# Ledger of designs, part 135: peptides against a protein of PDB entry 4XPM

Target 1, 160 residues: chain A of PDB entry 4XPM
Amino acid sequence: VMLHSKNVKGFLENTLKPYDLHSVDFKTSSLQSSMIITATNGGILSYATSNNDVPKNSINEINSVNNLKMMSLLIKDKWSEDENDTEEQHSNSCYPVEIDSFKTKIYTYEMEDLHTCVAQIPNSDLLLLFIAEGSFPYGLLVIKIERAMRELTDLFGYKL
Target 2, 67 residues: chain B of PDB entry 4XPM
Amino acid sequence: DIKGTIAFDTHGNVIESTGVGSQRIEDIGDLSKVTLDAEGFAQVQGDSLLVHLYKRNDITLAVYTSA

## One batch from the design tools (peptide; made by RFdiffusion4, then SolubleMPNN)

Design b2_p22_2_s3 (from b2_p22_2, 8 letters changed)
Fold by OpenDDE base, seed 1:
Structure b2_p22_2_s3 (fold): chain B 160 residues (1-160), chain C 67 residues (1-67), chain A 22 residues (1-22)
Amino acid sequence: as target 1 above (160 residues)
Amino acid sequence: as target 2 above (67 residues)
Amino acid sequence: SEELDKFIKEGLEAIKKKFGLP
C-alpha cells in the first residue's frame, strides 16, 4: 500500500498541530514546518507549513519554499555527517529508536533560533523533518516525530 | 501546593516545564543523577524548593513544592 | 499527545500519593 501525495501532505499538515498537555499548564506553538525529504540530496518530496496565509504563486510563497529548500538541504547535510560520526550518534542530540523492529535515529539540530529534528524513515531513502520555534522543547519534539513516524509505515523501506 | 513541573527524557532534554520548573531547567543535570527507589520515586532538596521525582518509561517527572 | 498527557497525569497522581501532596 502506497501513501498518495495528497495523503502525505495531509499527514504532514496534521503534524503541525501543537502539543497541549491538559494535565499541566503546558502548550506548545505549532510547528513551523513539517517535511519529507530525500536522504540522498535533501530534495523536498512533501511539506506543510503553518504559514498558510501566503497567497499561492506569490513571491512570498516562492521565497518561503526556497527557504525550506535551503533548510532541508542544510539539515540533510548535517544528518549525513552525523550518520558517519559515531561520537555524534552517542550525543544527547541523537535518539536511537526502534519502530516495528526497524531501527532508526532521531537527531535534534539547532538552526539559528529554531529547534529542528530529523529522522530517517526506517529502511528508506526518506527523512522526516520537523521545524519548530525555539520554545518547543527538544524532548517533546523527539516524542512528536517518533509518534509521527510510526504512522508512516507505508514509507518504510521506500527506495528512490 | 505544586509550584511547577519539569518533565525530561534520558538525554536530559525537556519534554515540558511549568511554573517555577520553567526557570529551573538547569536542575535537570543534577536531577538526572538522583537515585530513585524501587518504585521510581525520589525526593530531593532543590535550592529553596523540594523536588519530587517520578520516573517511568524513560521519562522523569519533577514536581516542585515549597515543602 | 494523549499518551504523553496520560503519563503526566498518572505521574502527578503517583507523586501526590507517594509524598502526600494535596
Scores: peptide ipSAE 0.724, ipTM 0.948, DockQ to the pose 0.869
Fold by OpenDDE base, seed 5:
Structure b2_p22_2_s3 (fold): chain B 160 residues (1-160), chain C 67 residues (1-67), chain A 22 residues (1-22)
Amino acid sequence: as target 1 above (160 residues)
Amino acid sequence: as target 2 above (67 residues)
Amino acid sequence: SEELDKFIKEGLEAIKKKFGLP
């Protein structure tokens, strides 16, 4: 079953859900945002946000969307730089992973007071991007995005 | 009695932390260098607390108890 | 989430057993 735009949106909305580990007294906040963006220019193809209280077509909504656009562009630029930097690819901020024989990398980036991570969907022109509060641990964020990536096999190899 | 926990990955990044573990994130640097036994366990004396380590599948779990 | 929670649970039990923790 191919992922259509509505299916992708629903998928991203599900990724917003917090981690609740019942074995210990640990629960995260929801992700602030979850996006699929282009690796070429950081354009947002689909997104979900936990802040749905803003009225539609309001100035606040426009500002919120613009903020996401800016964040996606900044992270895409950093990702592009790191993909061309051998040293950065061997830093603790880079997690090489393999999914179904496809290799990709997960990068973690501190963006102001937010914790972010981004990964290229294997063999594609697309990036998956998670934005969380600073209280969301990076190690858990990496696990979260890796697990999510494994559910996006329909987008593997997608070229613009 | 368990006073807290930390779980961390091979990059030294936190996966979860609870109790006193949340105030001991800086311990990860030292804990990651501890030699584990054949079953993946170790016990380390920390800052007034005893740390019990278990590692499996690239995840290390640290449990803090009173010394 | 389920897999990670399972690991934490099993790890806690393993540690309790190994070191005799309550």
Scores: peptide ipSAE 0.724, ipTM 0.948, DockQ to the pose 0.881
Fold by OpenDDE base, seed 4:
Structure b2_p22_2_s3 (fold): chain B 160 residues (1-160), chain C 67 residues (1-67), chain A 22 residues (1-22)
Amino acid sequence: as target 1 above (160 residues)
Amino acid sequence: as target 2 above (67 residues)
Amino acid sequence: SEELDKFIKEGLEAIKKKFGLP
């Protein structure tokens, strides 16, 4: 089954949900944002945000969208640099992973006071990007994005 | 009684923390170096707490107790 | 989150059993 735009949007919205571990008294906040962007230019193909209480066409909405565009571009640039830097690929901020025999990497980046992680969808020109509050642990954020990528098999190998 | 927990990955990054564990994130550096037994367990004496470790599938769980 | 929660649950049980915790 091919993922259409609406399906991708719905998927990203679902990733915003917090982690709630019932076995211990631990629950995270929702992700601030979840995006699929191009690895080439950092362009946003699809996104979801928890800040949906902003009036449409308001200055706040414009600022939020512009902020997402800025962050996506900045993270894409960092990712691109790290993909060409052997030392960065061996840091604790880089997680090599394998999904269905496809190899990819998950990177964590501090963006101001936010915790972010980004990963190339296997063999594709696309990046999956999560943005969370600083209270969201990086180890859990990595697990979250890995599990999410496993549900995006239809995008594996996608080329622009 | 359990006073708190920390779960962390092989990179030393936190997965979850509760109770006193949330105040002991700095312990991860030392806890990651502890030698585990054949079943993946270890027990470490902390400042005033006892730490019980279990590792499986690259995730370490630390449970803090008073004794 | 289900898989991770399962791990945490099993880990807690394993630790309780191993060290005789209530």
Scores: peptide ipSAE 0.723, ipTM 0.948, DockQ to the pose 0.871
Fold by OpenDDE base, seed 2:
Structure b2_p22_2_s3 (fold): chain B 160 residues (1-160), chain C 67 residues (1-67), chain A 22 residues (1-22)
Amino acid sequence: as target 1 above (160 residues)
Amino acid sequence: as target 2 above (67 residues)
Amino acid sequence: SEELDKFIKEGLEAIKKKFGLP
């Protein structure tokens, strides 16, 4: 099955949902944003954002989109640097993971007051990127993006 | 009674925290170094609380109690 | 999230059983 743009968009929208652990009194906020971007240029292929009651075509919305683009580029750049840095790959901000025998890495990055998490979709030119509030624990964010990435097998090996 | 919890991964990053655990994230550094028994458990004395540890599948759960 | 919640639940029960917590 091939993922089309609309399907990817819907998938990303679903990833925005918060974690709600009923066994303990713990619930996160929704992700602010969820994106699939190119590993080469940081270009956004698809994205979803949480409702912020910003009117369409407003200056605030435009600024938000532009900010998203900027963050994507910055995170891509940081990711690219880390992928060529052995020390960074051995830091606590890097999680080597294996999904169906495909190896990838999950990186956590602090962006201003936001918690972000990015991972290369295995053997692809694509990155999955989550942006959350600072209250969203990194350990949980890593779990979230790993679980999400397991649902993107159709994009494994995708080359631009 | 349980006063709080912390769950954390092998990198020392928080997965979840509740109750007094939310105020004791700094404990993770020490808790991560605790030697667990063969079943993955340990009990350690905190400041004024007992911490009960269980680790499985690279996730450590810490439960804080008064006793 | 259900998988993680299940783990937390099982962990809590395991701890309760191990240490005799109410």
Scores: peptide ipSAE 0.724, ipTM 0.948, DockQ to the pose 0.875

Design b2_p22_2_s4 (from b2_p22_2, 8 letters changed)
Fold by OpenDDE base, seed 2:
Structure b2_p22_2_s4 (fold): chain B 160 residues (1-160), chain C 67 residues (1-67), chain A 22 residues (1-22)
Amino acid sequence: as target 1 above (160 residues)
Amino acid sequence: as target 2 above (67 residues)
Amino acid sequence: SEELDKFIKEMLEAIKKRFGLP
């Protein structure tokens, strides 16, 4: 079953929510952005952003969207390189994970002052991408994207 | 009393940090090498603070106290 | 985040119990 665009958008919007660990009084900011992009071209299929205060059709909004497009492309390129580099796959920036017998990898990337992580949706041509502020710790970001990935089983095996 | 905490994964990346733990992220390198007992616990001393460690399911929690 | 928070809480309590922390 293919997820509808609206459902995917809503899912991504929900992933923006911060982590709040009350037990130790630790809380994060919301994710800056959450995206599903193509692994082939880095094209954005769906995205959500916490910066919703920008007026629609404003120059700032256009610049913001363009920035997301650029970031997605850059991250896709880096991901592609790492997928063909055994050394990078054994670095601390790569987390091999298994979800319901499907194997994938989570990569963390520093983009300027932002913390990002990306993972291929298992057996698919799609990547899930989280962009967070630099204060968002990578270990937690990895946990977040892994658990989010578990909710995208409908996209497992999706090919363009 | 607890002065701070650090939780980190097997890659040495932070999951959370609070209190003095937020200023002691560099401790993860050493803490990750500490030998834990059969139940996953250890206690180490450093810089006038005690660090109480517990690891479960690839997550290590370090609790900093004065004693 | 509730699942992780619960897990961290359990670990914290385990530490408190093991080392006699208040």
Scores: peptide ipSAE 0.781, ipTM 0.953, DockQ to the pose 0.852
Fold by OpenDDE base, seed 3:
Structure b2_p22_2_s4 (fold): chain B 160 residues (1-160), chain C 67 residues (1-67), chain A 22 residues (1-22)
Amino acid sequence: as target 1 above (160 residues)
Amino acid sequence: as target 2 above (67 residues)
Amino acid sequence: SEELDKFIKEMLEAIKKRFGLP
């Protein structure tokens, strides 16, 4: 089964939703961005951002998109480095996980004051990337992206 | 009475924090080293507060109460 | 979110029961 571009976009938009752990009266903000990018060059395949009251085609909107592109490239580069560094793979910023017998890794990266996490969609040339505010705990962010990847089985094994 | 909570993973990263727990994130380093009983529970002194621990499925929940 | 909240709730209740917390 193939995921269409519109279906992927809608999925990413849904991942923006915050966590509400009312049992302990804890609630997060929405994710700032959710993206699927290529592992090869960090190109954005699909993305979703939290609604900002920014006019279309404005300088602020353009800067926002450009910033997103820059962050995706930087994170892809860092991910590539870590995938070739055994020491980094054993740090507390790397989470080896297994989904339906497929192995992958979740990495957390501080981007200035933002909290990010990225994971290779199993056996694919694609990365799933979440960008959140600094108030979003890393442990929860990791859980969120792991749960999200479990819903992207159609992309497992996807090659460019 | 419960004064706050911290939930954290096996990497020492926060999952959630509330109340006084939000101001005690640095406790995770010590709490992660506490020996739990056979059922996954422990109780430790955190300065003037009492910390009640429970770990299951790689998640540890710490509940802070008055000593 | 709902699944995790349920899990945290269960853990909290377990702690309350184990240590006699209100």
Scores: peptide ipSAE 0.781, ipTM 0.953, DockQ to the pose 0.862
Fold by OpenDDE base, seed 5:
Structure b2_p22_2_s4 (fold): chain B 160 residues (1-160), chain C 67 residues (1-67), chain A 22 residues (1-22)
Amino acid sequence: as target 1 above (160 residues)
Amino acid sequence: as target 2 above (67 residues)
Amino acid sequence: SEELDKFIKEMLEAIKKRFGLP
């Protein structure tokens, strides 16, 4: 099934949901944002945010979108640097993973007081990006984004 | 009684933490170096609490108890 | 979430059995 823009938006919205580990009474906050961006220039192709209380076309909405654009660009730049840095790829902030015989890497980046996680969708020009509060543990964030990528097989190999 | 938990991955990053475990994230450095038995278990003294460890599929769960 | 929770639950139960925890 081809993944259309509408489906992608809905998918990203679903990724915002918190983790609830009932077995140990642990629950996270919702993700602040979830995005698919281009690996080339950090352009946002689709995004979802937990902040839905901002009026449309308001100054606050513009500011929030601009903030997302800035973060996506900064994270893309750091990701690009790390992809060309063997040392960074062997740090604890890099998780090599394999999904259906496709290899990719998950990176964790701290952005101010936020916890972020980014991964290249296998063999594609696209990055999946999660932004969470600082209380969202990195280990869980990595698991979350890995599981999410497994649902994006239609985008594997996507080239701009 | 269980006083808290910490789950962490092979990178030493937290997956979850509860109770006293949330206040002992710094223990991960030492806990990750503990030698586990053939079944993946270990029991170690962590300050005033006893820590019960189990590792499976690259995830380590630490359970803190008073004794 | 459910998959991970189930896994953590299984690990917790294993620990309880191994060390005789309530």
Scores: peptide ipSAE 0.780, ipTM 0.953, DockQ to the pose 0.852
Fold by OpenDDE base, seed 4:
Structure b2_p22_2_s4 (fold): chain B 160 residues (1-160), chain C 67 residues (1-67), chain A 22 residues (1-22)
Amino acid sequence: as target 1 above (160 residues)
Amino acid sequence: as target 2 above (67 residues)
Amino acid sequence: SEELDKFIKEMLEAIKKRFGLP
C-alpha cells in the first residue's frame, strides 16, 4: 500500500478537525495547520490549514505559505537540537512513544501564543507537525498526534 | 453539582478542562502528588471545593464539587 | 475523538459511582 500525495493531503486536512469531548462538554478549535516536513531541512512536503479560503496565487496565500515555511523551519531546528540533548529528551515536553514496535518521540513547543507538537514518523526522514491555538491543551495535542501517526504506517521507514 | 473538571496526563499537561477546572489548572501540581487508593481513587479538599480523583491508563480525571 | 470521549465518559461514570455524585 502506498500513500499518494493527494491521499496525504487529505489525511492532513482530516487532522484539522477539532476534538469534541461531549462527556464533559469540552470542545477545541480546529488545528491551525498540519504538516509533513523533512527532518533534515524542515521543507514542507504536504500541509493543510484551517484558513484555506485564500485565493490561489494571491499575496495572502504567499504570505500564509511563507509563514508556514518559517514555522516549520524553526520547529525543525528546535526538534533537531532536542534530539541531540539528553536533558531535553527527559523533560515534560518530550513524550517517548511506541507504535507497532517502532519508537519515536513527541515534542511540544510553544511558539508565541501558539501550541505546537512535532513527532518523527518512525524510522523516517519525515516529521509530523501540528500547530494549534493556545487554547488547545498540550496533553490533548499529544494524544491527537500520536493517534494520527498510527494512521501513517505507510510512511514508516521512509527515507529521502 | 459538578462545578468543573480537569483531565491531565503523567507529564502534568492538560487534556481537557471545564468549568471551575479551567481556572484551577495550577492545582495539577498538587493533584499529581496525591496518593490514590488501590482502585485509583482519591478525594482532596481544595480551597473551597472538593476534588474527586480517578486515574486510569496514565490519565487522571479530577471532578470538582462543592461537597 | 470518539475513542477518547468514550474513555473520559467511563472515567467520569466511575467517579460518580465511587463517590455518589449525581
Scores: peptide ipSAE 0.780, ipTM 0.953, DockQ to the pose 0.850

Design b2_p22_3_s1
Fold by OpenDDE base, seed 2:
Structure b2_p22_3_s1 (fold): chain B 160 residues (1-160), chain C 67 residues (1-67), chain A 22 residues (1-22)
Amino acid sequence: as target 1 above (160 residues)
Amino acid sequence: as target 2 above (67 residues)
Amino acid sequence: SLSKEELAELHEKLLKEIYEQS
């Protein structure tokens, strides 16, 4: 099944859902944002946000979109730097993973009071990016994005 | 009897925390160094609490109890 | 008190929930 624009948007919206771990009485908030961006320029190809209560064409909507664009660009830049830094790739903020014989890395980045996680979709020019509140633990965020990437096989090898 | 929990990965990052565990995230550094038995279990004295450890599939669960 | 069996079962339940919700 090919991933069309609507399918990708729906997929990202589904990743926003929180965890509710009844076994230990632990629950998270929803992700603030989930995005697919270009690894080259940090351009947003698709995104979903948990706060959709902003009127269309309002100043608040413009500010919200601009904020996402800014964050995606900053994270892309940090990711690009770390991909060329051996020491950063061996820190506790980097998780090497293998999916269907493709190698990629998951990075965690703190953005002010937010917890973010980014990973290159295997063998592609695309990055998957999650943005969550500071209360969302990094270890769980890493698991979330790793499992999400395994569902994006149609984008493996995608080149711009 | 359970006062709290911490689950953490091999990088020392939190997966979940509850109860007193949420206030003892700094314990992960020491807990990650504890020698587990052949079945993946250990017990450690943590302040006034007893910490029960179990590791499987690269995830360690720490459960805090009074005894 | 918390037995080894209870601890292992709790761990398994936790993992199951995490991956089912991921």
Scores: peptide ipSAE 0.795, ipTM 0.957, DockQ to the pose 0.951
Fold by OpenDDE base, seed 3:
Order: structure tokens, then C-alpha cells, then sequence
Structure b2_p22_3_s1 (fold): chain B 160 residues (1-160), chain C 67 residues (1-67), chain A 22 residues (1-22)
């Protein structure tokens, strides 16, 4: 089965949904953005953003296209550095995972007051990137992105 | 009665926090080092509150109670 | 006051919710 551009966009939009854990009465906000970017240069292949009814008062608003491009590039650069740094790969900000016999890593990065996590789609030139508010716990964000990657098997092995 | 909760992963990162747990995130460092029994349970005195611990599937749940 | 059974049940409910919503 082939993933078309529209199908990927819809998938990313669905990842924006928040958690509502009524067992402990805990709720999160929606993700601010969800993206698939290239591992080579941080180019955005597809993205989704949450609708924000709060009026914009800054040119560098989180959901602006320019801001998304900047964040994707910065995170790609940090990811590239960490992939070549054994010390960073052993920090509590790195989660080695295995999906269907493919190994990858999930990294958490603080971007100013935002919580982000990024992971290479197994054996591919693509990264999956989630951006959330600072109130979104990292441990829950990691679970979210791992489960999302398990649904992107069509992109495993994708090369540019 | 439950005063709050913290759930955290094996890396010490928060999964969720509620009530007094939200103000005691720093407890994770100590709670992660607590020796659990064979069933995955433990109890720890956290100042005036009692912390009930249970770990399963790499997720530790801490529940804060008054007694 | 919290029994082991209640704590385990709460944990189970929490896990279920997390993975159903992931």
C-alpha cells in the first residue's frame, strides 16, 4: 500500500489530538504541530498544525510557515549531532526503540518553552516530529510518537 | 484519600501528574530508586504524605495519600 | 488509604487509556 501526500497529511492531523486520561483526571492540550521532514536538510515533506483562535501578535508565531521551517531545521541539526554523539544517545532524552525488527531512536528536545520529540522513521531518510506546549509531559509525548511510527510502516525504508 | 498522582517512565520523564503530584515532580529521582516487591509494589513516606508505588510495563504510578 | 488491588486497577486503567488514545 502506497501512502499518498493527502493520506500522510490526514494521518498527521489525527496525531494532533490530545489525551484525556479520566482514570487520574489528567488532560493534555493538542499538539501544536506534527511533521514529516527530511533527515538530510530538514525540509518539510508534510505537516499539520492545530487551529489557534488566539490572535497572533508576533511575526514568529508557532504555527507560521516560517517558524515551522526554522524549527524543523534546528531540530534536524540537533538530531544529526546526537546521532554522532554516543554520550547524548545514553542520556535520558534518548529512547532506543525497535519496531518490527527495525531499530530507531526517539529524542526529546526543549525548544524554548516548547516540548518536542523527533524520531527517524526506520531505515528511511525521514524524521517524524511532534511539537507541543511545555505542559505536555515528555514521557507521554514519547509514547505518542512511538505509537505513531508503528502506523507508518509504508514509509519504512523510504529513501530520497 | 488520594491527594495526587505521578506516572513516569524508566527514563524518569513524566507521563502524567495530578494534584500534589504536580508539585512534587522532583520526587521522581528518589522514587525511581525505591526497591519494589515481587509484585511491583512499594510504599514510601514523602514528608507528611504516603506514596504508593506500582510498576508494570515500564510505567511507574505513584499515588499520594494522607495515610 | 489505598490497597494494592486498587492501585493495580488504577494503573491498568491508565495504561488502557494511554494506548487507546495513542
Amino acid sequence: as target 1 above (160 residues)
Amino acid sequence: as target 2 above (67 residues)
Amino acid sequence: SLSKEELAELHEKLLKEIYEQS
Scores: peptide ipSAE 0.795, ipTM 0.957, DockQ to the pose 0.939
Fold by OpenDDE base, seed 4:
Structure b2_p22_3_s1 (fold): chain B 160 residues (1-160), chain C 67 residues (1-67), chain A 22 residues (1-22)
Amino acid sequence: as target 1 above (160 residues)
Amino acid sequence: as target 2 above (67 residues)
Amino acid sequence: SLSKEELAELHEKLLKEIYEQS
């Protein structure tokens, strides 16, 4: 089954769900945002956010979207810099991973009080981006985004 | 008996933390250097608490107990 | 006290929960 635009949106919405680890009595908040953006200019192709109770075309919605656009651009720029920096690729904020013989990297970035992670969808011009509260552990965020990418095989190799 | 936990990955980043573990994130630096036995276990005395370590599948779980 | 078996079991439960919810 191919991932259509609506399917991608729904997928991103599902990634917002929090963890509730009963074994150790640990739980997280929901992700603040989940996005697929272009690696070229950080443009948002699809997104989901936890604050869904905003009227369409309202000033609050516009401000929220503009904030996402700003964050996506900033993170794309940092990602692009790191992809051209061998030292940054060997830091503890970079996780090389392999999915179905495709190699990619997961980066963690602190954006003010937020915890973010971004990864290039294998062999594509797309980035998957998670934005969470500062209480969301980076190690868990990395696991989350890796597992999410494994479900986006239809986007592997996608070129703009 | 369990006072808290920390789970962390091979990069030293937290996966989860609870109880006293949430207040001892800085312990990861030292815990990551502990030599584990052939089965992946170790015990470390830290402050007034005993830390039980177990690593499998690149995830280390540290459990803090009083004994 | 916490036995090795109990610790390993806790680790296993934790992993299962993480990946089931991912």
Scores: peptide ipSAE 0.795, ipTM 0.957, DockQ to the pose 0.943
Fold by OpenDDE base, seed 5:
Structure b2_p22_3_s1 (fold): chain B 160 residues (1-160), chain C 67 residues (1-67), chain A 22 residues (1-22)
Amino acid sequence: as target 1 above (160 residues)
Amino acid sequence: as target 2 above (67 residues)
Amino acid sequence: SLSKEELAELHEKLLKEIYEQS
């Protein structure tokens, strides 16, 4: 099945949904944003955000998009550095995972007061990136992105 | 009665926290070192609360009770 | 006040919720 751009957008929008764990009365906020970016230059291919109350073409919308672009670039750079650093790959901020026969890594990064996690879509030039509030636990964020990646098999092996 | 909970992964990162557990995230360091029995259980007396531990599928749940 | 069985059940419920909502 080919994953079209509109399908990817809808997928990312669904990842924004919060957790509501009734068993322990724990709730999270929605993700602030969810993105697929290029591993080469951090360019945003698709994104979703929980803030949809900004008028189109407004200064506030432009600022928000620019902020996402900045964060994606910074996270891509950090990810690139870590992929070339054996020590960073053995820290508690790195989760090696295997999906099917493919290996990848999930990294957690704190960006100011935000909690982020990023993972290379297996054997691809693409990264999946989640940005959440600081109240969103890293362990739960990692679970979320790992499960999300398992649904993106159509992008496995995608090269720019 | 349950006073709070903490769930954490094998990296020591929080999955969820509630009640008094939200104020005791620093306990994870010590809780992760506790030897569990053959069934994955343990109890630890911490401060004025009793901590009940259970680990399965690489996720540890800590439940804080008064006794 | 909290048995092993109750604790295990709570753990199971928690996991189910997490993965169902993921």
Scores: peptide ipSAE 0.795, ipTM 0.957, DockQ to the pose 0.952

